# Designs tried in a protein design run: peptides against a protein of PDB entry 3EFO. Part 207

Target 1, 262 residues: chain A of PDB entry 3EFO
Amino acid sequence: SQLADLYKSCETDALINFFAKSAFKAVLHQPLKVIREILVNQTAHMLACYRKNCASPSAASQLILPDSMKVLPVYMNCLLKNCVLLSRPEISTDERAYQRQLVMTMGVADSQLFFYPQLLPIHTLDVKSTMLPAAVRCSESRLSEEGIFLLANGLHMFLWLGVSSPPELIQGIFNVPSFAHINTDMTLLPEVGNPYSQQLRMIMGIIQQKRPYSMKLTIVKQREQPEMVFRQFLVEDKGLYGGSSYVDFLCCVHKEICQLLN

## One batch from the design tools (peptide; made by RFdiffusion4, then SolubleMPNN)

Design b2_p25_8_s4 (from b2_p25_8 with S2T H4S T14K A19L D20E E21A)
Fold by OpenDDE base, seed 1:
Structure b2_p25_8_s4 (fold): chain B 262 residues (1-262), chain A 25 residues (1-25)
Amino acid sequence: as target 1 above (262 residues)
Amino acid sequence: STPSVALDMSSREKLEEQLEALLDE
């Protein structure tokens, strides 16, 4: 069927790019609450239509996602939680305006990374490997007090350090003896010159080279105040300012789909 | 029918387990 073909051809990254630009355009003309409601409604309607017309019969307790949209909900939740659509007091009007304008001009690849950051466990780096470490999900549950993580979303880069980060890695990265000695005011890593430092710098370079904008590096220590800014990029978690966790969002969408089909 | 994923929404725990598999693909 025509509908079946449509769902097969859909790509989540393209859809999110479209929805983001549409929503960010609407910000100038509609209340944020209304825009968010529309996005949720559109998500539910698309999935309800699929379930009704393209999917095999299933139990009401199941959420059915076409393969082409299997990760649509997580990205949609990220969009809904973006500072442009979910205003936060700590974010200036200028910053929101800036991000809005950026997204309006972003391609599919850029917007995908922007809404769902790359989070890399660099404490497990193999200095002999030429490959980037496998990204983990953007959730606090994936962090470790003993770990060091690099987060990048195309605009910002964070190096997060657990309170129990290995001293040898700290020495390797910062040339200081302990976590307490790390200066978080720096925006550049020192050129220590050891293999681990070089590998990390290489990784950061690769990430930067793929992006059109220069990412400012922020060093973040666990349990310090700046960590709160970092945690805002853990997009699968519940937001501090009204944003849902990914799980909660799925439940919300499922409920709305059921309502539409009853 | 179009290829799809079915998520069991009967419990939060089950959902979380399924999501681990889904997003790691």
Scores: peptide ipSAE 0.572, ipTM 0.926, DockQ to the pose 0.858
Fold by OpenDDE base, seed 4:
Structure b2_p25_8_s4 (fold): chain B 262 residues (1-262), chain A 25 residues (1-25)
Amino acid sequence: as target 1 above (262 residues)
Amino acid sequence: STPSVALDMSSREKLEEQLEALLDE
């Protein structure tokens, strides 16, 4: 059927780009709450339509996602949690306006990375490998006190260090003896010159490559004040200012789908 | 039929487990 073909051919990255631009246009003349509600409703309606017309019968307790939209909910949640749609007091009006304008001009690939950052476990780097470490989910649950993580969303880059991050890695990256000695005011990694440092710099370069904007590096130490800013990029977690966790969002969407179909 | 993923929403724990598997694909 035409509907079945549509759901087979759609791409989540294109959809989220469309929804983002549509929502960000609406910010100028609609309340944020209304915009968020519309996005949730649209998500639920799309998935309800699929369940009704394209999916095989299933239990009401199941959330059915077409394969082409299997990650749509997570991206939609990220969109809903963005500072443009969910005003956060720590984000200035100018910053929100700036991000809004940026997204309005973003291509599909750019917006995908912008809404769902890449979070890389840097502490697992193999200096002999040319492969990037596998990204982990953007959640605090994926961090470790012993780990070092690089987060990038196309506009910002964070290097997060656990309180128990390996001293040898700290020495390798920063040329300081311990976690306590790391200067978080720096925006550039020192030229230490060892293989690990070079590998990290290469990875950062790869991440920066083909991105339209130069990402400023912010070094974040666990349990220090700047970590609060970093945590806002852990988009699968519950937001500090009203944003839902990914799990909670799925439950919300599922509930709405059930209401539409029953 | 169109390929799809079914998530069991009966419990948070089950959902989290399924999501872990889904996102690792």
Scores: peptide ipSAE 0.571, ipTM 0.925, DockQ to the pose 0.860; fails the geometry check
Fold by OpenDDE base, seed 3:
Formats: structure tokens, sequence, C-alpha cells
Structure b2_p25_8_s4 (fold): chain B 262 residues (1-262), chain A 25 residues (1-25)
């Protein structure tokens, strides 16, 4: 069927790019609340249609996602929580306007990374390996007080340091004796010259590679004020300003689908 | 039928476990 073919051919990254640009265009003439509601409704309708017409019978307690859209909800939630669609006090009007314009010009790959950042546990780095560490989910639950994490979304790069991050790593990265001595006003890592420092710099270089914009580095200490900004990039968590967690969003979508099919 | 993923929505914990697998794919 035409519907089956549509769902097979759809790519989540392309859909998110489309929805993002559509929504960001709509910001010019529609209230943000309405735009967000439309996005949720569209998501629910698409999935309800699939369940009704393309999916095998399943229990009502299940959320059925076509393979092509299995990660659509997480990205949709990220879109809904973006500062362009969900106003945040810490984000200026100019910054929102800037991000809006950037996304309007982004390709599929860029928008995907922008909405769902890459979060890397760099404290686990093997200096003998040339491979990047595996990314973890963008949630506080994946952070560790003993860990050091690098977050990048194509526009910003954050180096997050746990309060109990290893002193040897701190020394290796910053050439200072302790967490307290780290200067968070720095936008560049010092060239310490040890293997760990070199590996981290290499990773940062790889992340920056093929990105259209130069990512500014922000050093973030756990429990300091700038961490609040960093936490906004943990997109799977509940937002401080009305954004839902990924889990809550799925529940919301599921409920709406059930309502549509009942 | 088109290949699909079924998420058990019966509990938050079960959902979270399933999501781990889903995002790693």
Amino acid sequence: as target 1 above (262 residues)
Amino acid sequence: STPSVALDMSSREKLEEQLEALLDE
C-alpha cells in the first residue's frame, strides 16, 4: 500500500528536519503553544495511522513504532524543548532568533546532532585507542560525579567535570592540582602535552571536523551556576521550564494515540 | 506488515529499559 511504502521510506532525521523547519517558520505567525500542540498532534496522528493501517494487531498497552520512526519521539521531544519553541529565561531573544535562523538552514545531519547532542564519557578514554568513546544518553542519570564528559551539538561544546573527577585527569587536562583550581572562564584547553591531553584534543578535533560552525568550548563544573545551562542539553530529562522528559513524552503520545483510535 | 517496535507502556521502568535498547540501535 502507499501508506506502507511511506512508512518504510521515511527517515527520522529527515522528518525531524522537516518538522523543525516547519515549526520554526510557524513561529513568525503562530503562538508557541499552538505550534507545540500541532507537533504533538501530528506525531500522534502519524503513529495512530500506522497502528491502524500498517501494523499487526497488538495490545493497547503497547506503543507501536515503525522501524523508520522508532527514534522519532525522542527527537520530537528535543524539538519541542528547543528554546525556539519553548522559551527559557536564560536564553535571550537574540539567541533564540539566531538558533531559529541556523536551524532553518541546517541539513538533515546537522539538525539531528543539534537537537540530540553527542555526550561522551571522556574519563573512560584509552590513550592507546584511536576510537572515540561510545556516546551515552543525554540524561543526568548517565553522568557521574567521578566522571568527565564532553557534550557537543554542532554549535556548542561543553566539558563537564564531576565534583569528584579524578585529580590525575584534572592535572592531565588542565595542569592544575584539583577541581577547585580549574578556571571555567577558559575557552581553550591548555596544551599540557601528556597522552591524555593529546587524546582529548584529538577527540575534540574529530567532533569539530566536518561541522559547518566552530564550536566554542565551555568548561562546566558540577554544582556551579553554569551547570544549569549544561543541563538544558540533557534533552531526555525533564526541563526546568516546562519541557517533558522523554519517558513522559512517550506516555503523552501513547495516550493521544489511544484516544485517536478509540 | 511493516517492521515495527513495540514498547511496553505498562510501567516507567519497563519503558526506560526498552528505550536503552532502542537508542543504542
Scores: peptide ipSAE 0.576, ipTM 0.926, DockQ to the pose 0.822; fails the geometry check
Fold by OpenDDE base, seed 5:
Structure b2_p25_8_s4 (fold): chain B 262 residues (1-262), chain A 25 residues (1-25)
Amino acid sequence: as target 1 above (262 residues)
Amino acid sequence: STPSVALDMSSREKLEEQLEALLDE
């Protein structure tokens, strides 16, 4: 059927790009609450339609996602949690305007990375390998006090350090003896010259490659005040300014689908 | 039917366990 073919050929990254631009355009003439509701409804309707017309029969307790949309909910939640769509006074009008303008000009690949960052466990690097470490889920639950993580979303780059980060890695990256000695005001890593430092710099270069904007590096220490900014990019967690966790969003979507099909 | 993923939504814990495989693909 035409519907089956549509769901087979659907690309989540393209959908998210479309929804983002549509929503951000609508901000100019519709209330934010209405826009958010529309996005949730659209998500639920698409998935409900699939379940009704294209999926095999399943129990109501199951959320059925076509392969082409298996990650649609997580990206949709990221979109809903973007500052442009949040109705919170803590978010400045300037920040909303800035991010709105950025996304309106983003291509499919750029918007995908923007809404769901890469989070890389740098502490697991093998200096003999040229491969990037496998990304982890963007959640605090995937961080480790003993770990060092690099986060990038195409606009910002963060190097997050756990309070118990290995001293040898700290020495390797920053050429200082301990976590306490790391200067978080630095926007560039020192050229220490050891293999680990070189590999990290290479990885950062790869991440920066083919991105339209130069990402500023922010060094973040766990439990320090600037970590609050970093946590905003852990998009699967509950948002600082009222967004749902990914799990909560899935539950919400599932409930909505069930309601549509009852 | 098209290829699909079925998530068991019966509990939060079960859902969290299933999500580990979903975003790594």
Scores: peptide ipSAE 0.570, ipTM 0.925, DockQ to the pose 0.831; fails the geometry check

## One batch from the design tools (peptide; made by RFdiffusion4, then SolubleMPNN)

Design b2_p26_3_s4
Fold by OpenDDE base, seed 3:
Structure b2_p26_3_s4 (fold): chain B 262 residues (1-262), chain A 26 residues (1-26)
Amino acid sequence: as target 1 above (262 residues)
Amino acid sequence: DYVALDLSTLEEDLEALLDEALAERE
């Protein structure tokens, strides 16, 4: 059917880019709450329409997603939790305005990374490999107190350090003996010169080269105050200021779809 | 051409889906 073909052609990354720009434009003339409600409603309507007209009969307990939109809810939840649509005390008005303007000009690839960051377990780096470590889900459940993670969203870069991160790696990266000695005020890693340091710097360089804007590095220690900011980039988790976890969002969407189809 | 996610196993179902998506964009 024509409708089925339409869904096949609607890629998630393009859709989220469109929704983001539409929503961010609407911020100028509509309340944030209304914008968020519209986004959820649009998501539910699209998926309800698909379920009704394009999908085979399925159990009510199942959420049916077209292949082209199979991860749309993930990104939609990220959009809904973005500081432009969901204000956070730690984000200034100027920063929100800046991000809004940036997204308004972002391409599909940029917005994809912006809403769902890249989170890399750099403690697992193979200094002999030219390959980047595999990204992990943006959730606290994927972090390890013994690990070191690099997060990048195209605008910001964070180096997260677990409280029990290996002293050897700390020394390798920062040239200090322990976690406690790390200065989180630095925005540049020291040039220690060992293979691990060089590899990390290379990875950071690769990430930066793919992005149009220079990402400022923020060093984050687990359980310190700045980690609260970092955790806001763990977009699958429940937000501190009203944002839902991804799972909760999916349940919400499913409920709304069922309501629409009843 | 659709994905059916069981709400009772949503986390598990999403695991594979999101892992694949992350891998594709890297």
Scores: peptide ipSAE 0.249, ipTM 0.810, DockQ to the pose 0.816
Fold by OpenDDE base, seed 5:
Structure b2_p26_3_s4 (fold): chain B 262 residues (1-262), chain A 26 residues (1-26)
Amino acid sequence: as target 1 above (262 residues)
Amino acid sequence: DYVALDLSTLEEDLEALLDEALAERE
């Protein structure tokens, strides 16, 4: 059907780019609450239309997503939790303005990475491989106290270290004997010169080369105060300021779809 | 083609779906 073809042509990354720019433009003229409601409603309407016209009848307990939009809700939830669309006083006007302007100029690929970061388990690196480690879900549930993770969203780069990170990896990356000796004020990794260090630096270089902005590196120790900032980039989790988890958002969207179809 | 997610098993279904999606993105 023509409608089915239309949905196939509507990729999530393009939609999110469009919705983000539209919403961020609207911030100048409309209340944030209204903008958020519009985004949710638009999402529900698109999916309701698909279910009604393009999908086979299914149980009410099922959420039906076209393949091209199968991850639309997670990205939409990320957009909704962005500081530009939050009215919390803890977020400075300068920060909102800065991120707003950045997103307004982003292409589809840039906005995709910005709203859903790349999270890499670098503790699993194979120094003999030229392949990047497989990315994991941006959730605390995917972190481990024994692990070391690199997170990048095109603007920021974080190196997160679990409290039980292997001393040999710490030595390999930082040339210090233990977790406690890591200086988190560093913005550059030391050139230790071992294969692991070289591989990590190479990976960081690859990630940086694909982005238009230079990403500042922040070293984060688990359970230290700066970890709170890092956790904000775990976008599938519940937000610090009342944002929903991805699962919660899906349930919300489903409920709204059902209401539209009834 | 479409994806059907059962809310009763949403967590399990999402694991597979999102893992696949990430793999496709990379």
Scores: peptide ipSAE 0.242, ipTM 0.813, DockQ to the pose 0.859; fails the geometry check
Fold by OpenDDE base, seed 1:
Structure b2_p26_3_s4 (fold): chain B 262 residues (1-262), chain A 26 residues (1-26)
Amino acid sequence: as target 1 above (262 residues)
Amino acid sequence: DYVALDLSTLEEDLEALLDEALAERE
């Protein structure tokens, strides 16, 4: 059917870019609450239409997603939780305005990374490989106290260290004897010169080279105050200021779809 | 050509789905 073909042509990355720019433009003349409601309604309507016209009959307990939009709800939830659409006290008006302007000019690849960051388990690095470690989901549940993680969203880069991160890795990266000795005020890693340090720097360089904006590095220690900022980029988790977890959002969308189809 | 997610097993289904998506992105 023509509708089926339409959904096949609708890729999530392009859609989220479009929705983001549309919503961020609307910020200038509509209340944020209204914009968020519109986005949720649009998502529900699109998926309801697909279920009704393109999918085989399914149980009411199932959420049906076209293959091209299988991760659309994830990115939509990220968009809804963005500081431009959901104001947060720790984000200044100037910063929000800056992010809005940046997104308005972002391509599809840039916006994809911006809304759903890349989170890499650095503690699993193979110093003999040039390949990036497999990314993990942006959730606290994927972190470990024994781990070291690199997060990048195209604008910011964070190096998160667990309280029990391996001393040998800390020594390798920072040339200090322990977690307590790490200086979180630094924005550049030291030139230690060992294979692990070189590999990490190379990975960071590769990530940066693929992006149009220079990313500032922030070192984050687990359980210290700056970790709160880092946690805002764990986009699948429930937000502190009214944002839903991904699971909660899916349930919400499902409920809306059911209401539309009944 | 669609994905059916059962809300009762949503966590497991999402795990597989998002792992695939992340792998495709890199």
Scores: peptide ipSAE 0.253, ipTM 0.814, DockQ to the pose 0.793
Fold by OpenDDE base, seed 4:
Structure b2_p26_3_s4 (fold): chain B 262 residues (1-262), chain A 26 residues (1-26)
Amino acid sequence: as target 1 above (262 residues)
Amino acid sequence: DYVALDLSTLEEDLEALLDEALAERE
């Protein structure tokens, strides 16, 4: 059907870009709470319309998503939890304003990465491979105390270190003997020169080359205070300041869809 | 062509879906 074709043409990344810019523009004229409600409502309406007109009848326990929008709820939740729409005490007004302006000028690819970061398990690196490691879900549940992860969202880059991260990797990256010796005040990795260090730097370079802005690097140790900032980028998790987990958000959207269709 | 997620098994279904999506993005 014509309507079905329309949904096929509506890619999630383009929609999120549009919704983000629309919402961020509205911040100047409407309360944040209202903007968030509108976004949820719009999402529910779009999906309800699809379910009603384009999908086969399904059980009430099922959430139906067109293939082109199969991860729309994920990204929408990320948008809703962004510091521009959900104020956080640790984020200054200036920083929020800055991010708002940046997003207003972002292309589709940039906004996609901005709202849902790339999280890479660096501890699994194959120094002989030119391929990036497979990204994992942006959730604390995907981290490991034994792991080292690189997170990038196009503006910031974090290197997260588990409390039990391998000493040999720590030595390879930082040229220090243990986790405790890592200086988290540094914004640049040392030039250690071993294959692992070089591989990591190469990966960071590849990530950076794809982005228009120079990403600042932050070193984060697990269970230290700065980790709280890092955790805000684990966008699937429940937020500390009112943001829902992805699962909770899906349930919310589903409920609203059902209400619209009943 | 659509995806049907069962809320009763949401975690499992989402794991597969999002893994696929991430793979497509990379």
Scores: peptide ipSAE 0.241, ipTM 0.813, DockQ to the pose 0.843

Design b2_p26_4_s1
Fold by OpenDDE base, seed 3:
Structure b2_p26_4_s1 (fold): chain B 262 residues (1-262), chain A 26 residues (1-26)
Amino acid sequence: as target 1 above (262 residues)
Amino acid sequence: MEAEEEAKKKEEEEYQKEIQKLLEQA
């Protein structure tokens, strides 16, 4: 059917870009509550329509998503959790205005990365390989106290270090003997010159080359105060400034879908 | 099945509470 073909060809990234720009434009004229409700409703309607017209019969208790739209809810939740739509007092009006303007000018690829960061397990790097490590989901559950992770969203870059990060990797990256000796005020990695350091720098370079804005590096130690800022980019978790976890959002959407199909 | 439904309901309620809180603070 024409509808089935439409859903199969649906590009989630393009939809998120559209919804983001539409919502951020609407912020100037409509209450945030209304905007958020519209976004959730639109998501539920789209998915309900698919289930009704394209999906095979299944148990009512299951949330069935088309393959092309499986990631729509997670990105939609990220949009809903953006500071522009949350409008918490902890975020300055200037920051909200800045982010709104940025997104209004972003292309599809840039907006996708902005709402859902790339999180790379750097501790798994093979120095003999030129391939980038596979990104993990942006959740605390995917971090390891023994791990080192690089996060990038097109505007910011973070290097997160677990409290039990391997000393050999710390030495390789920072040329210091232990976690405690890492200076978090650094905005640039030292040129240590070993294969691991070179590989990490190459990865950072590749990430930067794909983005129009220069990303400053922030070094973050686990359990230190600045980690709170980093955790805001773990978009699948419950945010400090509000917004649901991805799981909670899915439950909400599922309920709305069921209501639409009854 | 009942346990899963209860869990989903609880999660939804938490989401709604969070949304309501955000609306009140905005």
Scores: peptide ipSAE 0.025, ipTM 0.510, DockQ to the pose 0.032; fails the geometry check
Fold by OpenDDE base, seed 1:
Structure b2_p26_4_s1 (fold): chain B 262 residues (1-262), chain A 26 residues (1-26)
Amino acid sequence: as target 1 above (262 residues)
Amino acid sequence: MEAEEEAKKKEEEEYQKEIQKLLEQA
């Protein structure tokens, strides 16, 4: 993702990995409430230091944060929204245990993609270009009913189709005449053989090659039941199980920053 | 209350602008 690329250019990628592993280790001996509070406080402290340095000449003793640290709140909110830290009864103990163990073994690059997925507008593909489309932010506001999007987090891959997706693209990808004819039970795209299909398969291959785990493909139609699962990966939105939107998180952190600076 | 909400909104907008700028540069 574009955000992940920004982190890779700086120390922030290592910080996110550190915070994730530290938090997921702490769940074994600390209350979840305390862990969440620590993460919020750490985020607020770092951002407060950043603001102070930007607003006034920083004293030599002050922490100077690079521009890449501006994306820290995004990833911190994703971490806070992970099932391991939410402790909701709707989330099974097995799922929490599984997610915890996965993150504990992840490298820096893998953890970035895991917490903030790559969301690609596939409907904008230029069949003459070998370049990947620019990733969009992981929010429903970035989706369109006329669009087709590929989401990947290193473990799962989703192909989301808007209800008004172009029939020509549907035909190109699935070899069916319309949205209604798409089989969502398939885990592999058909080899249709046209340039668009080939390019999509190539993109999926590139994404898969960079990840240690084989990602299962799930095809998701807008407004069908499986879309609910897909929406959980739109990490900037409000979570189903009590996680805050990114905007709500920023409001919360703002209060903490004000307390630190005043 | 209004002043606090306005301050929060402004801060959110500033962060969003900075993030957007970084995304465009990447």
Scores: peptide ipSAE 0.016, ipTM 0.531, DockQ to the pose 0.040; fails the geometry check
Fold by OpenDDE base, seed 2:
Structure b2_p26_4_s1 (fold): chain B 262 residues (1-262), chain A 26 residues (1-26)
Amino acid sequence: as target 1 above (262 residues)
Amino acid sequence: MEAEEEAKKKEEEEYQKEIQKLLEQA
């Protein structure tokens, strides 16, 4: 159907950019609660409309989305969990203002990365490959105590190290013998000169070159205090300062869809 | 509530590969 084709052609990244800018503009004139409700309702309505017009009746109990829209709930949840829309006392006014202004000027690609960070398993790097490692979902469930992960959202870059990170990788990246010897105050990786270090720096360079802002690097050790900050970028998990996990959000949206169709 | 969460988790997992692909292309 023409509608099905329309939904298939819909670019979720463009939609999230639109919703983000609309919501962040609205915060100046509308209560946050209302804005959040509107976003949830809009999401539910779009998906309900698709189901009604494009999906078979047998799928009414399931949230089956076209490929182009499958990530929409993910991004919408990320938007809803942004500090601009949460307005928790733990979040400074300056931070909210800063992020609001940034998003208002972001293009589609920038906003996509901002709301859903790129999380790369650095410990899986093949030093002989020129390809970037495949990104993983931004959830703690995708981390490993034995792993090293690079997270980037266009503004910040984090290198997260599991407590059981391989010493050889630690040596390769930091030129220190163990996890305990890593200095988390550093904002630059040492030039160790081995293939692993070179590849990591190359990856970081590629990520940085695509972004208009210089990303600050933060080294994060698992189970240390700065990990709390890092975990806020695991956007599919429940946020420290509010917001639902992706699964919880899906449940919420599903209920709304059912109510609309019923 | 738990049953619903489990169902949604399963549904998410079913689309995991496709979602991952889309995210990688972005």
Scores: peptide ipSAE 0.024, ipTM 0.652, DockQ to the pose 0.043
Fold by OpenDDE base, seed 4:
Structure b2_p26_4_s1 (fold): chain B 262 residues (1-262), chain A 26 residues (1-26)
Amino acid sequence: as target 1 above (262 residues)
Amino acid sequence: MEAEEEAKKKEEEEYQKEIQKLLEQA
């Protein structure tokens, strides 16, 4: 059907851009709670409509999404967990205003990255490869205490180091003997000059070149206080101030879909 | 509680492959 074709042709990134801009505009005139409820409702209705009109009958226990919309819930949850819509107290009003303004001017590609960061396991880098490592899901469950991860969302860049990250990699990146010796106050990686350092810098450069804004680098050690800031970008995890995990959000949406279809 | 958590995990896993593909393409 024409409707089925429409859903199949939907671009999730474009939808998220639309919802983000709409929501961020609405913040000026509506309570945050109402905006969040509307977003959840819209998501559920869209997906329910698809199931009703386009999908074959399936068990109510299964959430069936078209391929083009399979990632819609995860991105929607990221939007809902953004500081603009959650009003997190640890983020200043100025920062929220700044992010709001940025998103209002973002294109589809930029907004997608902004809401769902790239999280790259750089500890597995092949220095001989020109390819970027495959991104992992933005969750603490995907991190490793033995790993080193680069996170980027178009505005910020984080280098996260596990407490058991390999000393050889630490030395390769920072030219220090151990995890304890890493200075987290630095905003630039040292020019060590070894192949691993060069590869990492290249990756960072590639990521930066794709974005209109210069990303500040923050070095984060696992289990140190600044890691809390980094965890805010693990968007699939539970939020500190009312934000749900992706899994919880998905269940919520699924329940609402079922209610709409019954 | 455990059964509910398992159901939640299964739902997440259903889309894991597609999400991963999209992340790799970005």
Scores: peptide ipSAE 0.028, ipTM 0.604, DockQ to the pose 0.041

